# Peptides against a protein of PDB entry 5X9X, part 5

Target 1, 41 residues: chain A of PDB entry 5X9X
Amino acid sequence: SSVSELEQRLRDVKNTNSRFRKALMEKENELQALIRKLGPE

## One batch from the design tools (peptide; made by RFdiffusion4, then SolubleMPNN)

Design b1_p9_3_s4 (from b1_p9_3, 3 letters changed)
Fold by OpenDDE base, seed 5:
Structure b1_p9_3_s4 (fold): chain B 41 residues (1-41), chain A 9 residues (1-9)
Amino acid sequence: as target 1 above (41 residues)
Amino acid sequence: SLPEPPILP
């Protein structure tokens, strides 16, 4: 790959990584909310 | 839906 292609791939990977990190955080929050609803209270 | 998985450089 050329330097410019590697730079573009790196930008794309960083963008994808940020999106997955956000999705995982949202899913963890959803899971915790469900756990609270199923709690003994 | 989730984005496509990352690719290696």
Scores: peptide ipSAE 0.186, ipTM 0.764, DockQ to the pose 0.125
Fold by OpenDDE base, seed 3:
Structure b1_p9_3_s4 (fold): chain B 41 residues (1-41), chain A 9 residues (1-9)
Amino acid sequence: as target 1 above (41 residues)
Amino acid sequence: SLPEPPILP
């Protein structure tokens, strides 16, 4: 049904959102490590 | 590698 399809799509979006949040945190940590290496300090 | 992009509900 249209309702069950929308519920499935919502679950898929939430799962993808969580994966992107994790990827962004990992990239932020990588960026901070690079800034520490290349920064003027 | 990036995860697949989100889809709209």
Scores: peptide ipSAE 0.186, ipTM 0.766, DockQ to the pose 0.174
Fold by OpenDDE base, seed 2:
Structure b1_p9_3_s4 (fold): chain B 41 residues (1-41), chain A 9 residues (1-9)
Amino acid sequence: as target 1 above (41 residues)
Amino acid sequence: SLPEPPILP
């Protein structure tokens, strides 16, 4: 692979990572909401 | 659905 292809792949990985981080945050928020509703409190 | 993660070299 060329240097430019590696740079492109790095950008793509960073963008994908950001999307996955957002999705995980949303799932964590939903999980916490469910825990508050279903928990012993 | 989330995109498939890229394959790293």
Scores: peptide ipSAE 0.167, ipTM 0.753, DockQ to the pose 0.129
Fold by OpenDDE base, seed 4:
Structure b1_p9_3_s4 (fold): chain B 41 residues (1-41), chain A 9 residues (1-9)
Amino acid sequence: as target 1 above (41 residues)
Amino acid sequence: SLPEPPILP
């Protein structure tokens, strides 16, 4: 792979990482909401 | 849906 292709792949990895971080945050929020529903409140 | 995994260099 060329240097420019490696730079592109690095950008793609960063974008993928950002998307997964967002998904994990959403799942954490969902989990917390479910835990609250199972709690006394 | 989740994104596809990155490709290797």
Scores: peptide ipSAE 0.177, ipTM 0.757, DockQ to the pose 0.102

Design b1_p9_4_s1 (from b1_p9_4, 5 letters changed)
Fold by OpenDDE base, seed 5:
Parts: structure tokens; C-alpha cells; sequence
Structure b1_p9_4_s1 (fold): chain B 41 residues (1-41), chain A 9 residues (1-9)
């Protein structure tokens, strides 16, 4: 049904959003680690 | 110490 299709699309968007949020957090951690390697401060 | 890149999130 149209409702079931919209519910599926919403789930897919939420899953994609969650994956991107995780990727951004991991990239921030990577950048932070690299910055720490540049010096003691 | 290195501050967080996004301190407000």
C-alpha cells in the first residue's frame, strides 16, 4: 500500500541518516587524533 | 590540549 511504501522509505532514510552520523563521528575522531600528532597541545 | 572540533554538539 501507499502507507506501507512511505513507512519503508522513512525507515530507509533513518537508517541512511544513522550511518552518516556514525561516519561523521568517526571522521571527527580521526581528525582529532591527527591533530594531536602535530604537537603536545 | 586540543579542543573538540564541534564543542556544541
Amino acid sequence: as target 1 above (41 residues)
Amino acid sequence: PVPPLYPDV
Scores: peptide ipSAE 0.205, ipTM 0.765, DockQ to the pose 0.047
Fold by OpenDDE base, seed 2:
Structure b1_p9_4_s1 (fold): chain B 41 residues (1-41), chain A 9 residues (1-9)
Amino acid sequence: as target 1 above (41 residues)
Amino acid sequence: PVPPLYPDV
């Protein structure tokens, strides 16, 4: 049904959002590690 | 101390 399709699309968007948020956190940690190597905290 | 680049993530 159209409702089931919308629910599926919403789940897909939420899954994609979650994956991107995780990737951003990992990149933030990587960047902070590199910045710490450049100078003192 | 180094602040976070993206404090909202």
Scores: peptide ipSAE 0.228, ipTM 0.781, DockQ to the pose 0.058; fails the geometry check
Fold by OpenDDE base, seed 4:
Structure b1_p9_4_s1 (fold): chain B 41 residues (1-41), chain A 9 residues (1-9)
Amino acid sequence: as target 1 above (41 residues)
Amino acid sequence: PVPPLYPDV
């Protein structure tokens, strides 16, 4: 049904959002590690 | 200590 499709889309968006959040955190950690290599904490 | 570039992430 339309409701079931909307519920599925919401789940998909939540999953995608979670994946992007993780990816962004990983990129932040990578950048932070590179910054630390440039100088003192 | 280096602050995070993206504190909102």
Scores: peptide ipSAE 0.237, ipTM 0.785, DockQ to the pose 0.058; fails the geometry check
Fold by OpenDDE base, seed 3:
Structure b1_p9_4_s1 (fold): chain B 41 residues (1-41), chain A 9 residues (1-9)
Amino acid sequence: as target 1 above (41 residues)
Amino acid sequence: PVPPLYPDV
């Protein structure tokens, strides 16, 4: 395993992590919006 | 007011 392969693996993990973090934030925001519609403030 | 379900996200 070369230095370039380790750098590539790190970039891939960072990209995957970033995508999943964004998806989780979007789902949480949607859930909060639905909860606000269902119940009192 | 509704608090966030996951405030630390």
Scores: peptide ipSAE 0.219, ipTM 0.774, DockQ to the pose 0.050; fails the geometry check

Design b1_p9_4_s2 (from b1_p9_4, 5 letters changed)
Fold by OpenDDE base, seed 4:
Structure b1_p9_4_s2 (fold): chain B 41 residues (1-41), chain A 9 residues (1-9)
Amino acid sequence: as target 1 above (41 residues)
Amino acid sequence: PLPPLYPVT
């Protein structure tokens, strides 16, 4: 049904959002590590 | 020590 499809889309968006949040945190950590390599803390 | 970066989101 249309409702079931919307519920599925919502689940998909939530899953995608979670994945992007994780990826952003990983990139943040990577960036921080690279900055540390440029010089002293 | 370098200051930490914070998430933009």
Scores: peptide ipSAE 0.243, ipTM 0.784, DockQ to the pose 0.052; fails the geometry check
Fold by OpenDDE base, seed 1:
Structure b1_p9_4_s2 (fold): chain B 41 residues (1-41), chain A 9 residues (1-9)
Amino acid sequence: as target 1 above (41 residues)
Amino acid sequence: PLPPLYPVT
């Protein structure tokens, strides 16, 4: 049904969003670690 | 020390 399709699309978007959020946090952590290694300041 | 990065996520 139209409702079930919209619910499925919403779930798919939420899952994709969560995956990107996780990837961005991991990249931020990696970047912060590199910044700590760059210098004393 | 450099300021921390602040995630927008």
Scores: peptide ipSAE 0.245, ipTM 0.785, DockQ to the pose 0.056; fails the geometry check
Fold by OpenDDE base, seed 3:
Formats: C-alpha cells, sequence, structure tokens
Structure b1_p9_4_s2 (fold): chain B 41 residues (1-41), chain A 9 residues (1-9)
C-alpha cells in the first residue's frame, strides 16, 4: 500500500542517515588523532 | 597543545 511504501522509504532514509553520521564521526575522530601525532603539543 | 576539532555533524 501507499502507506507501507512511505514507511519503508522513511526507514531506508533513517538507516542511510545513521550510517553516514557514524562514518563522519569516525573519520573526524581519526583525523584529530592523526593531527595530535603530527604536533608537539 | 593543539586545539580540538569540533564536530560538524
Amino acid sequence: as target 1 above (41 residues)
Amino acid sequence: PLPPLYPVT
């Protein structure tokens, strides 16, 4: 049904958004860790 | 000490 399709699309968007948010957070943490290794203080 | 990087998300 149209309602079921909209619910499915919403779930898919939420899952995609969650995965990308996690990936960006992990990359930001890794970037900061690498920068700390490059500098003295 | 280096300043922190602030999350953009």
Scores: peptide ipSAE 0.234, ipTM 0.780, DockQ to the pose 0.050
Fold by OpenDDE base, seed 2:
Structure b1_p9_4_s2 (fold): chain B 41 residues (1-41), chain A 9 residues (1-9)
Amino acid sequence: as target 1 above (41 residues)
Amino acid sequence: PLPPLYPVT
């Protein structure tokens, strides 16, 4: 049904959003590690 | 020591 399709699309968007949020946090951790290597704590 | 980076998300 159209409702089931909308629910599926919403789940797909939420899954994609979650994956991007995780990737951003990982990149932020990587960035912080690299900045620590550039200079003193 | 460097301050922490605050998450943008």
Scores: peptide ipSAE 0.243, ipTM 0.786, DockQ to the pose 0.051; fails the geometry check

Design b1_p9_4_s3 (from b1_p9_4, 3 letters changed)
Fold by OpenDDE base, seed 1:
Structure b1_p9_4_s3 (fold): chain B 41 residues (1-41), chain A 9 residues (1-9)
Amino acid sequence: as target 1 above (41 residues)
Amino acid sequence: PLPPLFPET
């Protein structure tokens, strides 16, 4: 494994991590919207 | 308004 391969792997992991972070934020927004419909707060 | 359920990213 060269330095360039490690840099590529790091970029790929960062991209995957970013996608999951975005999905989690979207799910939080969805969940909060449902809670607002259900509760008084 | 409810606080965030998960910590800020």
Scores: peptide ipSAE 0.210, ipTM 0.769, DockQ to the pose 0.059
Fold by OpenDDE base, seed 5:
Structure b1_p9_4_s3 (fold): chain B 41 residues (1-41), chain A 9 residues (1-9)
Amino acid sequence: as target 1 above (41 residues)
Amino acid sequence: PLPPLFPET
């Protein structure tokens, strides 16, 4: 049904959003680690 | 030790 299709699309968007948020967090952590290595904290 | 350098993702 149209409702079931919309529910599925919403789940797919949420899953995609979660994947991107995870990727951004990992890149932020990587950058912060590199910055810390530039000198004393 | 450095505080967080980036805002929340």
Scores: peptide ipSAE 0.204, ipTM 0.768, DockQ to the pose 0.052
Fold by OpenDDE base, seed 3:
Structure b1_p9_4_s3 (fold): chain B 41 residues (1-41), chain A 9 residues (1-9)
Amino acid sequence: as target 1 above (41 residues)
Amino acid sequence: PLPPLFPET
């Protein structure tokens, strides 16, 4: 049904968004760790 | 201590 298709699209968008948010957080953490190695806190 | 580069989510 059209309702089921919209629910599926919403789930797909939420899943994609969650995956990219996690990747960005991991990259931020790695970048912060590298910056800490360059000098004092 | 270093501040965060990007705002928290």
Scores: peptide ipSAE 0.204, ipTM 0.768, DockQ to the pose 0.055
Fold by OpenDDE base, seed 2:
Structure b1_p9_4_s3 (fold): chain B 41 residues (1-41), chain A 9 residues (1-9)
Amino acid sequence: as target 1 above (41 residues)
Amino acid sequence: PLPPLFPET
């Protein structure tokens, strides 16, 4: 049970981490798109 | 061409 609980917590952390990584990648693209509007690439 | 602002992970 303790091992199963730790495995569950690890899965939850990995899922949260994955979601934040995706959000950061989206913001990276958004920022780069905005920067491109300021001038030549 | 602009490089990425943050490194790819």
Scores: peptide ipSAE 0.207, ipTM 0.767, DockQ to the pose 0.058

Design b1_p9_4_s4 (from b1_p9_4, 4 letters changed)
Fold by OpenDDE base, seed 5:
Structure b1_p9_4_s4 (fold): chain B 41 residues (1-41), chain A 9 residues (1-9)
Amino acid sequence: as target 1 above (41 residues)
Amino acid sequence: PVPPLYPEV
């Protein structure tokens, strides 16, 4: 049904958002670690 | 100090 399809789309968007938020956090941590290796900023 | 970097995700 149209309602079921909208509910599915919402779930898909939430899942995508969650995955990207996690990836951004991990990449930020990785970058900060690499910056520390460069020495005093 | 280095400004924050935003990599490809």
Scores: peptide ipSAE 0.246, ipTM 0.805, DockQ to the pose 0.072
Fold by OpenDDE base, seed 4:
Structure b1_p9_4_s4 (fold): chain B 41 residues (1-41), chain A 9 residues (1-9)
Amino acid sequence: as target 1 above (41 residues)
Amino acid sequence: PVPPLYPEV
């Protein structure tokens, strides 16, 4: 119960963390692509 | 080459 819930919360946090990491990477790539459009690298 | 831009989160 308590341990099981903590394990579940840990899994949820890890999943959420992975989703945010992916989203941030996508935003970084998007921004970088826009910057590249402004001029040569 | 352009350095990466890290936005505020």
Scores: peptide ipSAE 0.243, ipTM 0.803, DockQ to the pose 0.061; fails the geometry check
Fold by OpenDDE base, seed 3:
Structure b1_p9_4_s4 (fold): chain B 41 residues (1-41), chain A 9 residues (1-9)
Amino acid sequence: as target 1 above (41 residues)
Amino acid sequence: PVPPLYPEV
């Protein structure tokens, strides 16, 4: 049904969004760790 | 102290 298709699209978008958010957080954490290693506070 | 650097997305 059209309702089932919209529910599926919503699940797919939420899943994709969650995966990209996790990847961005990991990249930010790694970048900040490298910045701290480069020099003093 | 080092300010945060935010990557381009």
Scores: peptide ipSAE 0.234, ipTM 0.798, DockQ to the pose 0.057; fails the geometry check
Fold by OpenDDE base, seed 1:
Structure b1_p9_4_s4 (fold): chain B 41 residues (1-41), chain A 9 residues (1-9)
Amino acid sequence: as target 1 above (41 residues)
Amino acid sequence: PVPPLYPEV
């Protein structure tokens, strides 16, 4: 593995991580909204 | 009030 290959792998991991973080935030917001609708604060 | 959710990931 060259330095260039490691840099590419790091970029790919960062992109994947960013996608999952976004998805988790969206799901958290959805769940919290549903909880607020379901019951008292 | 509803507390915030914390992911387990």
Scores: peptide ipSAE 0.219, ipTM 0.790, DockQ to the pose 0.060; fails the geometry check

Design b1_p9_5_s1 (from b1_p9_5, 3 letters changed)
Fold by OpenDDE base, seed 5:
Structure b1_p9_5_s1 (fold): chain B 41 residues (1-41), chain A 9 residues (1-9)
Amino acid sequence: as target 1 above (41 residues)
Amino acid sequence: MPLPEPVVS
């Protein structure tokens, strides 16, 4: 049904959002690690 | 100033 399709789309968007948030966090942590290697704390 | 700790969520 249209309702079940919208529910599925919402789940898909939430999954995509979670994946992007995780990727951004990992990139930020990698950046922080590189900064620590380059200079004094 | 000390660098902030890595963010974990």
Scores: peptide ipSAE 0.053, ipTM 0.678, DockQ to the pose 0.041
Fold by OpenDDE base, seed 4:
Structure b1_p9_5_s1 (fold): chain B 41 residues (1-41), chain A 9 residues (1-9)
Amino acid sequence: as target 1 above (41 residues)
Amino acid sequence: MPLPEPVVS
C-alpha cells in the first residue's frame, strides 16, 4: 500500500541518517583524540 | 581550556 511504502521510505531515511550520524560522531572522536595528542589541554 | 570528553553513542 501507499502507506506501507511511505513507512518503508521513512525507515530507509532514518537508517541512512543514523549511519551518517554515527560516522560523524566517530570522526569527531578521532579529531578529539588527535587534538589531545597534538594540542594543549 | 580543558578539552571536552569524547561523545559515545
Scores: peptide ipSAE 0.054, ipTM 0.680, DockQ to the pose 0.042; fails the geometry check
Fold by OpenDDE base, seed 1:
Structure b1_p9_5_s1 (fold): chain B 41 residues (1-41), chain A 9 residues (1-9)
Amino acid sequence: as target 1 above (41 residues)
Amino acid sequence: MPLPEPVVS
């Protein structure tokens, strides 16, 4: 039904959003680790 | 200045 399709679309968007947030956090942590290795405190 | 700690979940 249209309702179940909208619910599925919402789940898909939320899952995609969660994956992007995780990827951004991992990139930030990698950047922080590199800054600690290369830069001053 | 000290760097911030890594973000964790």
Scores: peptide ipSAE 0.053, ipTM 0.679, DockQ to the pose 0.041; fails the geometry check
Fold by OpenDDE base, seed 3:
Structure b1_p9_5_s1 (fold): chain B 41 residues (1-41), chain A 9 residues (1-9)
Amino acid sequence: as target 1 above (41 residues)
Amino acid sequence: MPLPEPVVS
């Protein structure tokens, strides 16, 4: 049904959003690790 | 000044 399709699309968007949020967090943590290696605490 | 701590979920 159209409702089921919209629910599926919403789930897909939420899953994609969650994956991007995780990737951004990991990139920020990688950057912070590099900053700590190069600069003063 | 201390650097901010890394974020962990």
Scores: peptide ipSAE 0.053, ipTM 0.679, DockQ to the pose 0.040

Design b1_p9_5_s2 (from b1_p9_5, 3 letters changed)
Fold by OpenDDE base, seed 5:
Structure b1_p9_5_s2 (fold): chain B 41 residues (1-41), chain A 9 residues (1-9)
Amino acid sequence: as target 1 above (41 residues)
Amino acid sequence: MPLPQPVVS
């Protein structure tokens, strides 16, 4: 049905959003580590 | 000077 299709699309968007949020968190940690390696604060 | 830090997601 159109309702079930919209529910599926919503789940797909939420899953994609969650994946990108995780990737951004990992990149944040990587960037912080690289900044610390540049030298003294 | 302190190094800039990225904004947390």
Scores: peptide ipSAE 0.121, ipTM 0.774, DockQ to the pose 0.040; fails the geometry check
Fold by OpenDDE base, seed 2:
Structure b1_p9_5_s2 (fold): chain B 41 residues (1-41), chain A 9 residues (1-9)
Amino acid sequence: as target 1 above (41 residues)
Amino acid sequence: MPLPQPVVS
């Protein structure tokens, strides 16, 4: 049904959103680590 | 001085 399709699309968007949020967090941590390695605080 | 940290999200 149309409702079922919308529910599925919502789940897919939520999963994609979660994956990108995780990627951004990991990139933040990587960037912070690299910045610390560049020199003194 | 403390290093600036990136802004994310």
Scores: peptide ipSAE 0.118, ipTM 0.770, DockQ to the pose 0.041; fails the geometry check
Fold by OpenDDE base, seed 4:
Structure b1_p9_5_s2 (fold): chain B 41 residues (1-41), chain A 9 residues (1-9)
Amino acid sequence: as target 1 above (41 residues)
Amino acid sequence: MPLPQPVVS
């Protein structure tokens, strides 16, 4: 149904959003680690 | 001075 398709699309968007949020968090952590390795605070 | 931290979100 149209409702089930909209629900599926919403799930897909949420999954994509979650994946990008995770990737951004990991890159943030990587960047912070590199900054710490780089030198003085 | 402490290094600024990056902002992602």
Scores: peptide ipSAE 0.116, ipTM 0.766, DockQ to the pose 0.042
Fold by OpenDDE base, seed 1:
Structure b1_p9_5_s2 (fold): chain B 41 residues (1-41), chain A 9 residues (1-9)
Amino acid sequence: as target 1 above (41 residues)
Amino acid sequence: MPLPQPVVS
């Protein structure tokens, strides 16, 4: 039904959002590690 | 001086 499809789309958006949040956190950690390798904090 | 850290938004 249209309602079930909207619910599925909402779940998909939430899952995508969660994945992007995780990716951003990983990139933040990577950048911080690389900055520390460049020299003194 | 301390290096600035990246900011994630």
Scores: peptide ipSAE 0.118, ipTM 0.769, DockQ to the pose 0.041

Design b1_p9_6_s1 (from b1_p9_6, 7 letters changed)
Fold by OpenDDE base, seed 3:
Structure b1_p9_6_s1 (fold): chain B 41 residues (1-41), chain A 9 residues (1-9)
Amino acid sequence: as target 1 above (41 residues)
Amino acid sequence: MKELKLTLS
């Protein structure tokens, strides 16, 4: 049904959003680690 | 000594 299709699309968007949020957090942590190693104190 | 604050998240 149209309702079930919209619910599925919403789940897909939420899953994608969650995965990208995790990836951004990991990249930010990696960047911060590099700043501590290579950046000025 | 100072730490750069990141705000991506």
Scores: peptide ipSAE 0.108, ipTM 0.751, DockQ to the pose 0.041
Fold by OpenDDE base, seed 2:
Formats: C-alpha cells, structure tokens, sequence
Structure b1_p9_6_s1 (fold): chain B 41 residues (1-41), chain A 9 residues (1-9)
C-alpha cells in the first residue's frame, strides 16, 4: 500500500541518516586526534 | 593545554 511504501522509505532515510551520523562522529574523533597532534593546545 | 571543541555532531 501507499502507506507501507512511505513507511519503508522513512525507514530507509532513517537508516541512511544514522549511518551518516556515525560516520561524522568517527571523523570528528579523527579530526580531534589530528588537532592534538598538529595544532596548538 | 586545552582540548579544542569540535561541533560536527
């Protein structure tokens, strides 16, 4: 049904959003580590 | 020494 299709699309968007949020968190940690190595304290 | 704050999330 149209409702079930929209629910599936919403789940897909939420899954994608969650994956990107995780990737951004990991990159933020990586950047913080690089800042500690290269930047002023 | 201070930790720099990142705000990506």
Amino acid sequence: as target 1 above (41 residues)
Amino acid sequence: MKELKLTLS
Scores: peptide ipSAE 0.111, ipTM 0.753, DockQ to the pose 0.041
Fold by OpenDDE base, seed 4:
Structure b1_p9_6_s1 (fold): chain B 41 residues (1-41), chain A 9 residues (1-9)
Amino acid sequence: as target 1 above (41 residues)
Amino acid sequence: MKELKLTLS
C-alpha cells in the first residue's frame, strides 16, 4: 500500500541519516586529531 | 595550546 511504502521510505531515510551522522562525527574527530597535530593551538 | 572547536553536527 501507499502507506506501507511511505513507512518503508521513512525508515530508509532515517537509517541513511543515522549512518551519515555517524560518519560525520567520525570525520569531525579525525579532523580534530589532525588539528591537534598540525593546526594552530 | 588552545583547543579548536569543530561543529559539523
Scores: peptide ipSAE 0.111, ipTM 0.753, DockQ to the pose 0.041
Fold by OpenDDE base, seed 5:
Structure b1_p9_6_s1 (fold): chain B 41 residues (1-41), chain A 9 residues (1-9)
Amino acid sequence: as target 1 above (41 residues)
Amino acid sequence: MKELKLTLS
């Protein structure tokens, strides 16, 4: 049904959003580590 | 030493 399709699409969007949030957090951690190594403390 | 804060999200 149209309702079930919308529910599925919402789940897919949430999963994609979660994956991107994880990727951003990992890159942020990487940058923070580089800042600690190269930047003034 | 002060910790630098980086926020992207």
Scores: peptide ipSAE 0.110, ipTM 0.754, DockQ to the pose 0.040

Design b1_p9_6_s2 (from b1_p9_6, 7 letters changed)
Fold by OpenDDE base, seed 1:
Structure b1_p9_6_s2 (fold): chain B 41 residues (1-41), chain A 9 residues (1-9)
Amino acid sequence: as target 1 above (41 residues)
Amino acid sequence: MEELKLELS
């Protein structure tokens, strides 16, 4: 049904959003570690 | 020591 299709699309968007949020968090942590190693104190 | 904070999220 139209409702079930919209629910599926919403789930897909939320899953994609969650994956990108996780990737950004990991990259933020990586960059912060590099700043501590190589950046100005 | 100066602390640098990166904020992306």
Scores: peptide ipSAE 0.061, ipTM 0.682, DockQ to the pose 0.039
Fold by OpenDDE base, seed 3:
Structure b1_p9_6_s2 (fold): chain B 41 residues (1-41), chain A 9 residues (1-9)
Amino acid sequence: as target 1 above (41 residues)
Amino acid sequence: MEELKLELS
């Protein structure tokens, strides 16, 4: 049904959003580690 | 020591 399709699309969007949020967090951690190594202290 | 904080997310 149209309702079930919309619910599935919403789940897909939420899953994609969660994956990108995780990737962003990992990149932030990587950048912070690089700052500790190369930045002024 | 200087502490830097990143806020990307």
Scores: peptide ipSAE 0.059, ipTM 0.676, DockQ to the pose 0.038
Fold by OpenDDE base, seed 2:
Structure b1_p9_6_s2 (fold): chain B 41 residues (1-41), chain A 9 residues (1-9)
Amino acid sequence: as target 1 above (41 residues)
Amino acid sequence: MEELKLELS
């Protein structure tokens, strides 16, 4: 049904969003580490 | 030492 399709799409968007948020946090941590190594104290 | 904080999310 249209409702079940919308529910599936919502789940897919939530899963994608969660994956990108995790990747963003990991990149933020990586960038922070690089700043500690290369940036001013 | 100064603390640096990134807030990208």
Scores: peptide ipSAE 0.059, ipTM 0.676, DockQ to the pose 0.039
Fold by OpenDDE base, seed 4:
Structure b1_p9_6_s2 (fold): chain B 41 residues (1-41), chain A 9 residues (1-9)
Amino acid sequence: as target 1 above (41 residues)
Amino acid sequence: MEELKLELS
């Protein structure tokens, strides 16, 4: 049904959003580590 | 020591 399809799309968007948020946090941690290595104390 | 903080998201 149209309702079930919209619910599925919403779940897919939420899952994608969660994955991107995780990836961004990981990249932030990587950048933070590099800054600690290369940047001034 | 100086604390470094990034906020990218």
Scores: peptide ipSAE 0.060, ipTM 0.680, DockQ to the pose 0.039

Design b1_p9_6_s3 (from b1_p9_6, 6 letters changed)
Fold by OpenDDE base, seed 5:
Structure b1_p9_6_s3 (fold): chain B 41 residues (1-41), chain A 9 residues (1-9)
Amino acid sequence: as target 1 above (41 residues)
Amino acid sequence: SETVTLVFS
């Protein structure tokens, strides 16, 4: 049904959003580490 | 040594 399809789409969007949020956090940590290595002590 | 803190959110 239209309702079930919308529910599925919502779940898919939420899953994608969660994955990107995790990836973003990891990249932010990576950036922090790189700056520490390149910057002055 | 110096510490660097980045705030993203």
Scores: peptide ipSAE 0.122, ipTM 0.755, DockQ to the pose 0.034
Fold by OpenDDE base, seed 2:
Structure b1_p9_6_s3 (fold): chain B 41 residues (1-41), chain A 9 residues (1-9)
Amino acid sequence: as target 1 above (41 residues)
Amino acid sequence: SETVTLVFS
């Protein structure tokens, strides 16, 4: 049904959002580490 | 030396 499809899409969006948030956090941590290593300090 | 603060999201 339309309702069940919308609920499924909402779940998919939430899962995707969570995955991107995790990836972003990891990239930010990596960037910070690289700045510490390669930055002028 | 100088301190640098990185702020993300």
Scores: peptide ipSAE 0.114, ipTM 0.729, DockQ to the pose 0.032
Fold by OpenDDE base, seed 4:
Structure b1_p9_6_s3 (fold): chain B 41 residues (1-41), chain A 9 residues (1-9)
Amino acid sequence: as target 1 above (41 residues)
Amino acid sequence: SETVTLVFS
């Protein structure tokens, strides 16, 4: 049904969003670590 | 020594 399709699309968007959020967090941590190594500190 | 914390979100 149209409702079930919309529910599925919403789940897909949420899953994609979560995966990108995780990737972003990991890249943010990586960037922080690189700055600690290469920055003046 | 001093530390710097980056805030991304």
Scores: peptide ipSAE 0.121, ipTM 0.743, DockQ to the pose 0.034
Fold by OpenDDE base, seed 1:
Order: sequence, then structure tokens, then C-alpha cells
Structure b1_p9_6_s3 (fold): chain B 41 residues (1-41), chain A 9 residues (1-9)
Amino acid sequence: as target 1 above (41 residues)
Amino acid sequence: SETVTLVFS
């Protein structure tokens, strides 16, 4: 049904959002580590 | 020494 399809799409968006949030956090940590190594401090 | 704190989110 239309409701079931919308619920599925919402779940897919939430899963994608969660994956990108995790990837972003890891990249932020990587960036901070690089700043510590290469920055003027 | 100097410290820098990075805040992203």
C-alpha cells in the first residue's frame, strides 16, 4: 500500500542518514588527527 | 604549549 511504501522509504532514508553520520564522524576524527600532526599547534 | 579544540557537530 501507499502507507507501507512510505514507511519503507522512511526506513531507507533513516538508514542512509545513519551511515552518513557515522562516516562523517570518522572523517572528523581523521581530520582532527591530521591537524594534530601537521598543524602549527 | 598551545591547544586547539576542533568542534564539528
Scores: peptide ipSAE 0.120, ipTM 0.741, DockQ to the pose 0.033

